# Peptides against a protein of PDB entry 4BOS: the designs that were tried, part 145

Target 1, 163 residues: chain A of PDB entry 4BOS
Amino acid sequence: PVLTRTVVPADNSCLFTSVYYVVEGGVLNPACAPEMRRLIAQIVASDPDFYSEAILGKTNQEYCDWIKRDDTWGGAIEISILSKFYQCEICVVDTQTVRIDRFGEDAGYTKRVLLIYDGIHYDPLQRNFPDPDTPPLTIFSSNDDIVLVQALELADEARRRRQ
Target 2, 163 residues: chain A of PDB entry 4BOS as posed
Amino acid sequence: PVLTRTVVPADNSALFTSVYYVVEGGVLNPACAPEMRRLIAQIVASDPDFYSEAILGKTNQEYCDWIKRDDTWGGAIEISILSKFYQCEICVVDTQTVRIDRFGEDAGYTKRVLLIYDGIHYDPLQRNFPDPDTPPLTIFSSNDDIVLVQALELADEARRRRQ

## One batch from the design tools (peptide; made by RFdiffusion4, then SolubleMPNN)

Design b1_p29_4_s2 (from b1_p29_4, 19 letters changed)
Fold by OpenDDE base, seed 1:
Order: structure tokens, then sequence, then C-alpha cells
Structure b1_p29_4_s2 (fold): chain B 163 residues (1-163), chain A 29 residues (1-29)
């Protein structure tokens, strides 16, 4: 089994495309971004006490208007929201630092998904199997630490290639 | 399937989204 990345379009919505890919078991759909942006905005708007200006870096209303734009980038806030929404841990391996940031790790989720991040772009990760009849896996057990090691190895290799 | 269930959640009503947000706030405390 080998952990690999699927390169999604380098548009402003790569985070949303990548998350959708892994939570849907390997479905590439860049057109999912507008709906996911709207979903995030609605969740944020629904709880202004939790999603405060201190958390958002802007007013609740300003954030909602901002995230719904086609050209704004998702980040840690959006990943946190999506982790909660999909009820899974989202692990992001950074190729620049070769570190993994885990979102939702303390929520008790039984499943985890993985993204790879290079500082400006997100891609989804999947496990490919030697048997061609076995489909790639994008949803892992939250206890599967082997996949995290593989993600770090993948990130380290990516860093060496780019630097 | 788990995938189908997650996709279905994209169609949650506003009220369900509010409930989710409230649960998030409680869990974060």
Amino acid sequence: as target 1 above (163 residues)
Amino acid sequence: SASAARQARLALSLEEQRALAEAEALAAQ
C-alpha cells in the first residue's frame, strides 16, 4: 500500500475540492466549492457567539460575505468547521515543515482523512493498493498512525523535490 | 455508506446547521 496525492486544480477552492474528494471516497468534483462555501457561511452565521470576531479575524457578517467569494482561500477555520460537519479528523501534512496539523483530534471521531499542503495549495491523499481490484482508500481509522507516517514521508519527498 | 451519509449532510437544513453549531460550541468548552 502506498499513500499518494491526487492533484486537484490550483484554483482558490483547492481546500474544498480536496476535502470533498476524501470524504466522498475519492470523488473529484471541483464544482463542489460554491456549495461548501455557502455551507460554511451558514454554519458561521448560525452561531455568532462561538464564531466571534476574535476567532474569525473579522466580524461574523464580514466573514460570511468573504468566504462565499469564489476567489478567497480556505484555511484552518474552514478545516475546523468541515471537520465538525463531516464528523471526522482532518489531518494536514505540510511539505514545507514536514509536520502534520490535526483538526478534530480531540473530538472522538473514529475516522480521519488526509490532505497535503505546500503553503499555497491543498491536495487530497489516498492509499493505493497493489491489487488493481481494490479501490483506493481515502477514509482511515483515527487509530491508523501508519498513514500519518506515510504522509510525513510523502511530504519529506515533496520538500526535497521542490527545494 | 459513510460517503453517502457525508454527502447527504451537505443538504442539511438551516435549523440542523444551527443545532450543529450549538453542539460545536458546547463541545469546545
Scores: peptide ipSAE 0.021, ipTM 0.545, DockQ to the pose 0.024
Fold by OpenDDE base, seed 4:
Structure b1_p29_4_s2 (fold): chain B 163 residues (1-163), chain A 29 residues (1-29)
Amino acid sequence: as target 1 above (163 residues)
Amino acid sequence: SASAARQARLALSLEEQRALAEAEALAAQ
Protein backbone atom coordinates (compact mmCIF):
# COMPACT_ATOMS: atom_id res chain seq x y z
CA PRO B 1 0.00 0.00 0.00
CA VAL B 2 1.11 3.54 -0.76
CA LEU B 3 0.21 6.91 0.67
CA THR B 4 -1.08 9.31 -1.96
CA ARG B 5 -2.30 12.86 -2.21
CA THR B 6 -5.70 13.87 -3.51
CA VAL B 7 -5.55 17.38 -4.92
CA VAL B 8 -8.53 19.43 -3.82
CA PRO B 9 -9.54 22.79 -5.30
CA ALA B 10 -7.56 25.85 -4.32
CA ASP B 11 -10.65 27.85 -3.44
CA ASN B 12 -9.59 29.25 -0.06
CA SER B 13 -11.45 26.40 1.65
CA CYS B 14 -8.94 23.65 0.96
CA LEU B 15 -8.41 23.00 4.67
CA PHE B 16 -12.06 22.29 5.25
CA THR B 17 -12.40 20.22 2.10
CA SER B 18 -9.33 18.23 3.05
CA VAL B 19 -10.45 17.59 6.61
CA TYR B 20 -13.90 16.59 5.44
CA TYR B 21 -12.34 14.22 2.94
CA VAL B 22 -10.26 12.34 5.48
CA VAL B 23 -12.73 12.22 8.36
CA GLU B 24 -15.52 11.03 6.07
CA GLY B 25 -13.43 8.21 4.69
CA GLY B 26 -12.47 9.66 1.35
CA VAL B 27 -15.43 11.75 0.28
CA LEU B 28 -14.47 14.67 -1.92
CA ASN B 29 -17.02 17.40 -1.39
CA PRO B 30 -15.81 20.94 -2.04
CA ALA B 31 -19.28 22.16 -1.14
CA CYS B 32 -18.73 21.14 2.48
CA ALA B 33 -16.84 24.31 3.35
CA PRO B 34 -19.72 26.64 4.26
CA GLU B 35 -21.12 24.19 6.76
CA MET B 36 -17.73 23.44 8.24
CA ARG B 37 -17.01 27.14 8.59
CA ARG B 38 -20.34 27.51 10.33
CA LEU B 39 -19.47 24.61 12.60
CA ILE B 40 -16.24 26.31 13.62
CA ALA B 41 -18.03 29.57 14.23
CA GLN B 42 -20.66 27.82 16.31
CA ILE B 43 -18.08 26.14 18.50
CA VAL B 44 -16.11 29.35 18.93
CA ALA B 45 -19.23 31.33 19.76
CA SER B 46 -20.24 28.77 22.36
CA ASP B 47 -17.18 29.41 24.52
CA PRO B 48 -16.13 33.04 24.48
CA ASP B 49 -14.13 32.56 27.67
CA PHE B 50 -11.69 30.20 26.02
CA TYR B 51 -11.92 31.51 22.49
CA SER B 52 -10.77 34.94 23.55
CA GLU B 53 -9.28 37.77 21.58
CA ALA B 54 -5.86 36.57 22.70
CA ILE B 55 -6.37 33.29 20.86
CA LEU B 56 -8.41 34.54 17.94
CA GLY B 57 -6.58 37.77 17.22
CA LYS B 58 -9.95 39.50 17.11
CA THR B 59 -13.13 39.51 19.14
CA ASN B 60 -15.14 36.32 19.30
CA GLN B 61 -17.89 37.80 17.18
CA GLU B 62 -15.45 39.27 14.65
CA TYR B 63 -13.78 35.90 14.30
CA CYS B 64 -17.06 34.12 13.76
CA ASP B 65 -17.98 36.53 11.01
CA TRP B 66 -14.50 36.26 9.53
CA ILE B 67 -14.25 32.48 9.45
CA LYS B 68 -17.64 32.20 7.78
CA ARG B 69 -16.38 34.21 4.81
CA ASP B 70 -15.69 32.17 1.70
CA ASP B 71 -12.21 33.61 1.25
CA THR B 72 -10.65 33.25 4.69
CA TRP B 73 -8.28 30.49 5.69
CA GLY B 74 -8.21 28.14 8.60
CA GLY B 75 -5.12 27.55 10.67
CA ALA B 76 -4.00 25.97 13.90
CA ILE B 77 -7.05 26.95 15.92
CA GLU B 78 -9.43 25.62 13.28
CA ILE B 79 -7.53 22.36 12.94
CA SER B 80 -7.48 21.99 16.71
CA ILE B 81 -11.22 22.54 16.89
CA LEU B 82 -11.86 20.04 14.13
CA SER B 83 -9.58 17.51 15.79
CA LYS B 84 -11.61 17.78 18.96
CA PHE B 85 -14.91 17.75 17.13
CA TYR B 86 -14.12 14.66 15.09
CA GLN B 87 -12.27 13.04 17.99
CA CYS B 88 -9.18 12.25 15.98
CA GLU B 89 -5.57 13.31 15.73
CA ILE B 90 -4.96 15.51 12.71
CA CYS B 91 -1.43 15.30 11.38
CA VAL B 92 -0.25 17.96 8.96
CA VAL B 93 2.91 17.27 7.01
CA ASP B 94 4.56 20.49 5.88
CA THR B 95 6.38 20.34 2.54
CA GLN B 96 8.33 23.50 3.33
CA THR B 97 9.96 22.10 6.45
CA VAL B 98 9.39 18.35 6.04
CA ARG B 99 7.89 18.16 9.50
CA ILE B 100 4.63 16.85 10.86
CA ASP B 101 2.53 19.01 13.11
CA ARG B 102 0.21 16.92 15.24
CA PHE B 103 -3.07 18.22 16.55
CA GLY B 104 -4.86 16.32 19.28
CA GLU B 105 -1.74 14.33 20.08
CA ASP B 106 -2.30 14.51 23.83
CA ALA B 107 -6.03 13.88 23.74
CA GLY B 108 -5.77 10.10 23.68
CA TYR B 109 -7.56 9.63 20.37
CA THR B 110 -7.22 6.23 18.74
CA LYS B 111 -7.70 7.58 15.22
CA ARG B 112 -5.41 9.67 13.03
CA VAL B 113 -5.92 11.50 9.74
CA LEU B 114 -3.32 13.21 7.57
CA LEU B 115 -3.08 16.37 5.52
CA ILE B 116 -0.26 17.74 3.41
CA TYR B 117 0.43 21.48 3.53
CA ASP B 118 2.70 23.63 1.38
CA GLY B 119 2.32 26.92 3.21
CA ILE B 120 -0.82 28.06 1.46
CA HIS B 121 -2.67 24.92 0.33
CA TYR B 122 -3.95 21.82 2.10
CA ASP B 123 -4.59 18.44 0.52
CA PRO B 124 -5.76 15.19 2.08
CA LEU B 125 -3.68 12.03 2.21
CA GLN B 126 -4.94 8.50 1.74
CA ARG B 127 -3.57 4.98 1.66
CA ASN B 128 -4.24 3.11 -1.56
CA PHE B 129 -4.31 -0.66 -1.70
CA PRO B 130 -3.32 -3.00 -4.52
CA ASP B 131 -6.74 -4.63 -4.43
CA PRO B 132 -8.99 -2.46 -6.58
CA ASP B 133 -12.00 -3.55 -4.57
CA THR B 134 -10.51 -2.20 -1.35
CA PRO B 135 -11.27 1.49 -0.97
CA PRO B 136 -8.54 3.90 0.09
CA LEU B 137 -8.02 4.39 3.79
CA THR B 138 -8.04 7.89 5.27
CA ILE B 139 -8.49 7.09 8.96
CA PHE B 140 -5.53 5.39 10.56
CA SER B 141 -4.63 4.10 13.96
CA SER B 142 -2.95 6.71 16.12
CA ASN B 143 -0.26 4.08 16.60
CA ASP B 144 0.40 3.78 12.86
CA ASP B 145 3.75 5.51 12.58
CA ILE B 146 4.44 4.01 9.17
CA VAL B 147 1.93 6.37 7.65
CA LEU B 148 3.80 9.30 9.22
CA VAL B 149 7.04 8.13 7.65
CA GLN B 150 5.32 7.86 4.31
CA ALA B 151 3.91 11.35 4.74
CA LEU B 152 7.38 12.72 5.43
CA GLU B 153 8.64 11.00 2.30
CA LEU B 154 5.92 12.66 0.26
CA ALA B 155 6.77 16.03 1.76
CA ASP B 156 10.48 15.61 1.14
CA GLU B 157 9.85 14.64 -2.44
CA ALA B 158 7.61 17.65 -2.92
CA ARG B 159 10.24 19.97 -1.45
CA ARG B 160 12.91 18.62 -3.76
CA ARG B 161 10.68 19.19 -6.77
CA ARG B 162 10.22 22.84 -5.82
CA GLN B 163 13.97 23.45 -5.68
CA SER A 1 -1.18 41.13 11.69
CA ALA A 2 -2.92 39.15 14.40
CA SER A 3 -4.52 36.90 11.80
CA ALA A 4 -1.21 36.28 10.10
CA ALA A 5 0.41 35.44 13.41
CA ARG A 6 -2.41 33.06 14.26
CA GLN A 7 -2.09 31.31 10.92
CA ALA A 8 1.66 31.03 11.40
CA ARG A 9 1.18 29.07 14.63
CA LEU A 10 0.33 25.94 12.67
CA ALA A 11 2.17 23.65 15.06
CA LEU A 12 0.22 24.68 18.14
CA SER A 13 -2.53 22.43 19.41
CA LEU A 14 -5.60 23.74 21.16
CA GLU A 15 -3.98 22.99 24.49
CA GLU A 16 -0.80 24.76 23.50
CA GLN A 17 -2.75 27.75 22.31
CA ARG A 18 -4.61 27.85 25.59
CA ALA A 19 -1.36 27.72 27.52
CA LEU A 20 0.07 30.47 25.37
CA ALA A 21 -2.95 32.66 25.90
CA GLU A 22 -2.76 32.16 29.64
CA ALA A 23 0.92 32.98 29.66
CA GLU A 24 0.34 36.12 27.66
CA ALA A 25 -2.40 37.19 30.02
CA LEU A 26 -0.16 36.69 33.01
CA ALA A 27 2.67 38.59 31.36
CA ALA A 28 0.35 41.50 30.74
CA GLN A 29 -0.33 41.89 34.48
Scores: peptide ipSAE 0.020, ipTM 0.501, DockQ to the pose 0.029
Fold by OpenDDE base, seed 2:
Structure b1_p29_4_s2 (fold): chain B 163 residues (1-163), chain A 29 residues (1-29)
Amino acid sequence: as target 1 above (163 residues)
Amino acid sequence: SASAARQARLALSLEEQRALAEAEALAAQ
């Protein structure tokens, strides 16, 4: 089994497309972004005490309007929200630093998904199997630390290619 | 309410949440 990267469109919604891909079991659907943006806005609006201006960098309402725009980028806040919504750990391996940022690691989730990030663009990661008839895996056990090692290896290879 | 909906969704399993997200995405098309 090999961990591989699926390149999604380099648009403002690559994070949402990537998350959708991994949580849907490997479905590439760039058209998912508007709904996911609305989902995040709904979650943020539902808890203004937690999602405060201090956390959001803008008022709750301003954030909701902002994130629903088709030209705004998702980041750590959105990843954290999506981790909570899907009840899974989201692990982001950074090809610039060859490090993994883990979101939801302390929540006790049984599942994890993986993204690869180069400082600008997010892509989803999947495990391919030798049997071509076995579909790739995008949702892993939170106890599967081997996949994290594989992600680091993949990121290191990507970094070397940029050098 | 949005709060009630959020709480309900947070209580769902990953598979249930995925199914919900898929349904919502399809409805939004």
Scores: peptide ipSAE 0.019, ipTM 0.542, DockQ to the pose 0.028
Fold by OpenDDE base, seed 3:
Structure b1_p29_4_s2 (fold): chain B 163 residues (1-163), chain A 29 residues (1-29)
Amino acid sequence: as target 1 above (163 residues)
Amino acid sequence: SASAARQARLALSLEEQRALAEAEALAAQ
């Protein structure tokens, strides 16, 4: 089995597309972004005490209006929210540093998904199997540390290619 | 409770997202 990346469109919503891909088992849907943005805004608006200005860097309402724009980029806050929503650990391997940033690692989730990040763009990661009839795997056990090693190797190779 | 209600809403949203994904996947075939 080999860990590979699926290149999603380099639009302002690559994070949402990538997360949607991995949590839905490998469904590429670039049109998912507006709905996911609304989902995040709904979650944030539902708990203004938790999602405070201190966390958001702006008022709750300002954030909700901001994230629903089609030209704003998702980041750590959105990843954290999506991790909680989908009840899975989201691991982001950075090609610039060849390090993995784990979101939801302290929540006790049994599953993890992986993204690759180059500083401006997110792509989803998947495990391909030798059997062509076996669908790629995008949801891994939180005990599967091998996939993390493979992600680091993939990131290191990407770094050498300036990706 | 407020937490239970929030979780219920999130669960519904997740279900809606899954349904949408399935429909779109079928339409793309």
Scores: peptide ipSAE 0.018, ipTM 0.494, DockQ to the pose 0.025

Design b1_p29_4_s3 (from b1_p29_4, 19 letters changed)
Fold by OpenDDE base, seed 4:
Structure b1_p29_4_s3 (fold): chain B 163 residues (1-163), chain A 29 residues (1-29)
Amino acid sequence: as target 1 above (163 residues)
Amino acid sequence: ADAARRAAVLALSLEEQRALAAAEAAARA
């Protein structure tokens, strides 16, 4: 089994496409972004006390309008929201730092998914199997630390290639 | 500067995660 990267379009919605890919078991659907943006906006709008200007960096309404634009990028706040929504850890391996940022790690989720991030672009990660009849795995056990090691290896290799 | 921004956003997200985790833990208890 090998952990591999699936390159998704660099269309400003790569985070949403990547998350959708992994939580849906390997379905590449770039058209998912508008709906996911609306989902996040709905969640944020539903709790203006929690999602304050201090957290969002802008008013609740401004954020909702902003995140629904097709040219704005999601970040850590959006990942946290999606982690809660999908009830899984979202682990992002950063090729710049060769670190894994774990979102939802303290929530007690039994599942985790993985993304790779290079500072401006997100891609999903999947485990491929030698048997062609066995589909790639995108949802892992939260106890599967081997996949985290493999993700770090991918990130380290990417960093070396940039040098 | 970009690293600092990233860290700041991550820190806020971690706080959000902690809040959510605490709420979930309370619901389970």
Scores: peptide ipSAE 0.017, ipTM 0.414, DockQ to the pose 0.023
Fold by OpenDDE base, seed 3:
Structure b1_p29_4_s3 (fold): chain B 163 residues (1-163), chain A 29 residues (1-29)
Amino acid sequence: as target 1 above (163 residues)
Amino acid sequence: ADAARRAAVLALSLEEQRALAAAEAAARA
């Protein structure tokens, strides 16, 4: 089994596309972004005390309007929200630093999904199996640290290739 | 412009994650 990258469109919704891909078991749907943006906005709007200006970098309402735009990028806040929503740990391996940022690691989730990030663009990761009849795996056990090692190796390789 | 926000939010992500985890745990109880 080998961890591989699925390149999603390099649009400003790559984070949402990538998350959707992994949490849905490998479904590539670039059209998922508008609804996911609305979902995040609704969650943020529902708790203005927690989602403060200090966290958002803007007012709650401004953020909600901002994230619903089709030309704005998702980041750590959105990943954290999506981690909670999908009840899984989201691990982002960074090709620039060859490090993994783990979101939701303290929530006790039994599942983890993996993304690869180059400083601008997000792509989803999946485990491919030698048997062609076995579909790729995108949802892993949160105890599967081997997949994290594989992600680091993939990121290191990407860095060497300037990806 | 979004890159700057992403960087800033990453620095705050641990606190947010803990808060979200706590809220989630409370909701499960």
Scores: peptide ipSAE 0.017, ipTM 0.447, DockQ to the pose 0.026
Fold by OpenDDE base, seed 5:
Structure b1_p29_4_s3 (fold): chain B 163 residues (1-163), chain A 29 residues (1-29)
Amino acid sequence: as target 1 above (163 residues)
Amino acid sequence: ADAARRAAVLALSLEEQRALAAAEAAARA
């Protein structure tokens, strides 16, 4: 029962790759980004009243065009949307501050997934087991606070190593 | 820009979050 980091490619779509990895139970697919971006744009376009310029920092249409570009980076807005779409908490541990931002924590989801963020790059986290026949776990109970402690420990170690 | 967007997301009310979740659930195909 050890929490570990899976390094995904350091491209403009590391957030989408990381989210896809954890919500699909450990499937690494860097090619998922275009479809993930389109999913975000579709959700945003579906509710222009909620996804206002005040929230997006640009008009609804401008955001949709922007997020579908291959060279734009995902952030907090995209994480929040994906949390709601997949109906799970997305917990992001920051190695620079050794703090966790929990998206969807007030929604009453029974599941949580974890990412690690260094200020530039996102990676997914998974729990490995000593028994090689037991596959890694990426989806945890929202009541599992031990995994959050383990994530903080990983972040603290990464900070000490300047990672 | 990302910091401002993060602040906006964190400032969402519970009511707004629930409304968004419901809308997105209905939109899932």
Scores: peptide ipSAE 0.018, ipTM 0.457, DockQ to the pose 0.024
Fold by OpenDDE base, seed 1:
Structure b1_p29_4_s3 (fold): chain B 163 residues (1-163), chain A 29 residues (1-29)
Amino acid sequence: as target 1 above (163 residues)
Amino acid sequence: ADAARRAAVLALSLEEQRALAAAEAAARA
């Protein structure tokens, strides 16, 4: 079994496309972004006490308007929200630092998904099996530490290729 | 600008994760 990267379009919505891909079991749908942006905005708007200006870097209303734009990038806040929404740990391996940032790791989720990040672009990760009849896996056990090691190896290889 | 925002938010990620985890734990209980 080998962990591989599925390259999604290099648009401003790559985070949303990547998350959708892994949580839906390997479905590539770049058209999912507008709805996911609206979902995040709705969640943020519903809890202005937690999603304060200190957290958002802008007012709650300004953030909601901002995240719904087609040309704004998702980041850690959006990943955290999506982790909670999909009830899974989201692990992001960074090719620049060759480290993993884990979102939702303290929530007790039984499932984890993985993304690879190069500083500006997100792609989803999947495990391919030698048996061609076995479909790739995008949802892993939250106790699967091997997949994290494989993600680090993949990130290190990407760094050597300057990707 | 977006890169700077992501970096700033990452610094707050642990706190947010803990808050979300607490809410999730309460919901499961």
Scores: peptide ipSAE 0.016, ipTM 0.422, DockQ to the pose 0.026

Design b1_p29_4_s4 (from b1_p29_4, 17 letters changed)
Fold by OpenDDE base, seed 5:
Structure b1_p29_4_s4 (fold): chain B 163 residues (1-163), chain A 29 residues (1-29)
Amino acid sequence: as target 1 above (163 residues)
Amino acid sequence: SDAARRAAVLSLSLEEQRALAEAEAAARA
């Protein structure tokens, strides 16, 4: 497909690196994780009524301390928070199940970004163009369902390679 | 368990999560 995967380092912060990459228009910065972890902690701490123990799975303070560790993995909670912060839909295609989990789909955002997930690692997705002078696209219209189809095709190909 | 509750909440849409949080806050007020 025209949609391609950019492999980011396989560290505990691959989710943050991947999200940063797509929302910043294709900037690979593995050093962004500490800042993004702090950002999430700040957001969570600012609204203890919404970010309750029921949602976090731990107390608000415990979560904030936990997420700021450099060895803890980000997941659905963090994606949801980042979707809201960046005001964009975050779509994660899973290569194991060949399905797309959409975060922020009912928020009315006009833009979407895409990640690919294999069960233990996140990578960002981008659209490359034949013209080398045209930079890759990482931010798509929320009405662009073709990019979702392309993401599923990419996941199907990945699954077939494992079989 | 906390894990089970979290999993249930994560299955909701963002809008539903917001509504739930608002309802819980109102109940505590």
Scores: peptide ipSAE 0.016, ipTM 0.443, DockQ to the pose 0.022; fails the geometry check
Fold by OpenDDE base, seed 2:
Parts: C-alpha cells; structure tokens; sequence
Structure b1_p29_4_s4 (fold): chain B 163 residues (1-163), chain A 29 residues (1-29)
C-alpha cells in the first residue's frame, strides 16, 4: 500500500475540497465549497462564547459572513472546526517543513484523515492498494502511525521536487 | 455515543451533514 496525493483545483476552496474528499471516502467535488463554508458558519454562529473575537480575529458575525464568501481561504481555524464537526483527527503534512500539524489530536477521536500542504495549496492524501479493484482508503485509524510516517516521506519527496 | 456520532457523520452526504449541524445548533440555541 502506498500513500498518494490527489491534486484538487488550486482555488481558494482547496482546503474544503480536500477535507470533503477524505471524509467522503475519495470523492472529488470542487462544488462542495459553498456548502462546507455554510456548515462552518453555522457551527461558529451556534457558539459565540467559544468562537469569540479573540479566537476568530473578528466578531462572530463578521467571521460567518467572511467565511461564506467565495474568495476567502480556509486555514487552521477552519481545520479545527471541521475536525470537531467530523469527530476526526485532521493531520496536515507540510512540504516546506516536512512536519505534521495534528488537529484534534487531544480529543480522543478514533479516526484520522490526512492532507498535504505546501504553504499555499491543500491536497488530500489516500492509501492505494496493490489490488486495483480495492478502493483507496482516506480514513485511517488514529492508531495508525505508519500512515503519518508515509505522509512525511511523501512530503519530503514533494519538497525535493518542489511540488 | 461519540463513537456512533463519528461513524454516522463520516458516512453522511454533505447535505445531510449540514442538516445535522443545523439541528445540533438549534438544540444549543
């Protein structure tokens, strides 16, 4: 089994597309972004005490309006929110530093998904199997540390290729 | 349970996930 990258469109919604891909079992749907943005906004709006201005960098309402725009980018805070929503650890391997940022690592989730990030663009990761009829895996056990090692290897290779 | 929630959420369509989030938000309001 080999961990591989699926390249999603390089647009402002690459994070949402990537997360959707991994949590849906490998479905590429760039049109998912508006709905994902609304999902995040709903979550944020529902808990203004937790999602405070101090956390968001703007008022709760301003954030909700901002994240629903078609031209705004998702980042760490959105990953954290999505991790909490899906009850899944989201691991982001950075090709620039060859390090993994783990979101939701202390929540006790039993599942993890992986993204690869180059400082600008997010892509989803999947495990391909030798049997071509066996569909790729995008949702892993939170105890599967081998996949993290594979992600680091993939990131290191990407760094060397400048991709 | 949390485990049941995780399994359910990850198997839902995006639209169903949004509906669930909306329902949960309403319950907290």
Amino acid sequence: as target 1 above (163 residues)
Amino acid sequence: SDAARRAAVLSLSLEEQRALAEAEAAARA
Scores: peptide ipSAE 0.019, ipTM 0.561, DockQ to the pose 0.023
Fold by OpenDDE base, seed 1:
Structure b1_p29_4_s4 (fold): chain B 163 residues (1-163), chain A 29 residues (1-29)
Amino acid sequence: as target 1 above (163 residues)
Amino acid sequence: SDAARRAAVLSLSLEEQRALAEAEAAARA
């Protein structure tokens, strides 16, 4: 089995497309972004005490209006929200630092999904099997440390290619 | 719903996920 990336469009919604891909078991749908943006805004609006200005960097209402725009980028806040919504750990391997940021690791989730990040773009990761008839997997056990090692190796190789 | 389907997939073990994926692939072939 080999961990590979699926390159999604380099648009302002690559994070949402990537998350959708992994939680749907490998479905590429760049058109999912508007609905996911609205979902995040609804979650934020529903809990203004937790999603405060200190966390959002702007007022709750300003954030909701901002995230629903087609041209705004998702980041750590959105990943954290999506982790909670999908009840899974989201692991992001950074090709620039060759480090993994784990979101939701303290929530007790049994499943994890993986993204690869180069500082400006997110792509989803998947495990390919030697048997061509066996579809790739995008959802892993939260105890699967092997997939994290594979992600680091993939990120390290990507860094060497770009630098 | 899509949310329900996603939740169902996430609840499966890795072995169950693999078995399901293989079954779906076989059905398409």
Scores: peptide ipSAE 0.018, ipTM 0.517, DockQ to the pose 0.022; fails the geometry check
Fold by OpenDDE base, seed 4:
Structure b1_p29_4_s4 (fold): chain B 163 residues (1-163), chain A 29 residues (1-29)
Amino acid sequence: as target 1 above (163 residues)
Amino acid sequence: SDAARRAAVLSLSLEEQRALAEAEAAARA
């Protein structure tokens, strides 16, 4: 089996599309973003004490309005929220630094999903199998560190191609 | 955005990941 990248649309919502893809077991749905943005806004709005202006960089209400826009980008805080919501570790391999950013590692989740990030765009990662009747795997064991190494290898190759 | 990046991040290098994978493999052997 090999770890591969599925290119999702670059429509300002690539993070949400990518997360949805991996947590739903390989379902590509570019139309998922509005609902996921609303989900994040709902979670943020429900806990203004934790999701403070210091964390958000803007008021709770301003953030909720901002994240629900079609043209705003998700980042670490959104990934953290989605990690908690889906109860899985979200690992982002960065092609610029060739490092893994791990979200939810200390939460004790048994599941892990992977994204690849180039500084502006997110794509999901999946494990393909030789058997054509076996669907790709997007949800891994949180103990599967081999998949992280494979992701880093993909990132390293991508970085070398850019040089 | 910078504001959206204000969350705790745990990151590992390629070398750290390889070391971790090898350690886990050795523990299972």
Scores: peptide ipSAE 0.010, ipTM 0.373, DockQ to the pose 0.023

Design b1_p29_5_s1 (from b1_p29_5, 16 letters changed)
Fold by OpenDDE base, seed 5:
Structure b1_p29_5_s1 (fold): chain B 163 residues (1-163), chain A 29 residues (1-29)
Amino acid sequence: as target 1 above (163 residues)
Amino acid sequence: SAEQEELLKLWEEDPEKAVELVRQRILAQ
């Protein structure tokens, strides 16, 4: 088994495309972005007490209008929201720092998914199997720490190649 | 929207059903 990345389009919605890919078991569909943006906006709008200006960096309404644009980039806030919605831990390995940021790690989810981030772009990670007829795995056990080690190794290799 | 509010209510009751509904909406595009 080898951990690999699937390169998704380098558009403003790469985070949403990557998350959808891993949580749906390896489905590449960039058309998911508008719906996921609307979903996030609705979740934020539904709880203005929690999603305050202190958390969002802007008013609740301003954020909702902003995230629904097709040219705005998602980040930690959106990952946290999607982790909760999809009921999974989202682990992001950074190729610049060779560190993993874990979202939803304290929620007690039984599954985790992995993304790789280079500072401006997100891609999904998957485990390929020797048998070509066995489909790649994108959803891992939250107890599988080997996949985290493999992700760090992948990030370190990417850093050495400056990619 | 009313449709989005319905989705969040569904999520509170059964998150897996809400995830499925989002998947169907995406596939219908």
Scores: peptide ipSAE 0.715, ipTM 0.944, DockQ to the pose 0.025; fails the geometry check
Fold by OpenDDE base, seed 4:
Structure b1_p29_5_s1 (fold): chain B 163 residues (1-163), chain A 29 residues (1-29)
Amino acid sequence: as target 1 above (163 residues)
Amino acid sequence: SAEQEELLKLWEEDPEKAVELVRQRILAQ
């Protein structure tokens, strides 16, 4: 079993495409982005007390309008929201720092998914199996720390290639 | 909106159903 990345389109919605890929078990569908943007906007709009300007960096309404645009990039706020929505820990390995940012780690989720981030682009990670009848795994146990080590190895290798 | 409220209420009741609804919306596009 080897951890690999699936390269998704390098558009402004790579985060959403990548998240959808891993939480849906390996489904590549860039058309998911508009709906996922709307989903996030809906969640944010529903709780202006929690999703305050202090958290969003802009007014609730401004954020909702902003995130629904097709040319705005998602980040930590969106990942946090999607982690909660999909009830899974989202781990993002950064190829620039070779570090993992964990979202939803305190929620007690049993599932973990992984993304790889290079500073401007997100891709999903998956575990491939030699058995052709066994599809790649994108949803891991939250106790599977081996996959985190493997993700760090991928990030480290990527960093070495760029430097 | 009513649709927004409906989805979020569904999520509170059963997150998996809400996830499925979103999946279906995506597939219907």
Scores: peptide ipSAE 0.721, ipTM 0.944, DockQ to the pose 0.025; fails the geometry check
Fold by OpenDDE base, seed 3:
Structure b1_p29_5_s1 (fold): chain B 163 residues (1-163), chain A 29 residues (1-29)
Amino acid sequence: as target 1 above (163 residues)
Amino acid sequence: SAEQEELLKLWEEDPEKAVELVRQRILAQ
């Protein structure tokens, strides 16, 4: 496949590291996690009517305290929030199912980024170029459906290699 | 905090500026 993944640390904050990587154009910085956790908590706290217990599975305050912990894993709620904050579609390809979950797909964003998920770990995806002077691409057009096909191919290959 | 409240207000005005602010905060750690 044309797409490749950059392996980020297998810690409880791999989602945040991966999202930051792709939305910032390929910047690997695991130190981003605490700030991104605080950001999510702040956004959730700011709109308790929308971020209700029905959505969060816990009270608004409980969620905010929970997500700010350094040992809690992010998921769909966090991805949705980050999609909105960064104004981009976040596509997560699952190696176990070889399916893509799209977050922010109905928001009309012009950009999309991609993550790969194996059930316990998130990694960012990028497109590498033959030209060594051309940096990898992590931000794609939301109209680029070919990248989704490439992501599925990458996920399928990863599944075959148990990655 | 007041600083974070400012971030959300900034986002409402210009999301790109808010993203930049978050980036700067991360880099300052």
Scores: peptide ipSAE 0.719, ipTM 0.944, DockQ to the pose 0.026; fails the geometry check
Fold by OpenDDE base, seed 2:
Structure b1_p29_5_s1 (fold): chain B 163 residues (1-163), chain A 29 residues (1-29)
Amino acid sequence: as target 1 above (163 residues)
Amino acid sequence: SAEQEELLKLWEEDPEKAVELVRQRILAQ
């Protein structure tokens, strides 16, 4: 088995598309972005005490209006929210630093999914199998540390290609 | 929206059901 990436459209919603891809078992659907943006906005709006200006960098209402735009980029806040919503650890391997940022790692989730990030663009990761009848796997055990090693290897290779 | 609020309530009860509902909304688009 080999860990590979699926290139999603390089639009402002690549994070949402990538997350949806992995949490839904490998479904590429860029049309998911508007709904996921609304979801995040609703979650943020529902708890203004937690999602404070200190956390958001802007007022709760301003953030909600901002994230619902189709041209705003998602980041750590959105990943954290989606991790909780989908009840899975979201691991983001950064090709610039060759490090993994883990979201939801302390929540006790049994599942993890992986994204690869190059500083501006997110893509989903999946494990391909030699058996052509076995579809790629996007949802891993939270105990599967091998997949994290593979993700780091993939990121390191990507970095070397840029060198 | 009221629909989104209902979703969050559903999530509190059963996150998997809420995830499914979001999937259905996306597929309906």
Scores: peptide ipSAE 0.721, ipTM 0.946, DockQ to the pose 0.025; fails the geometry check

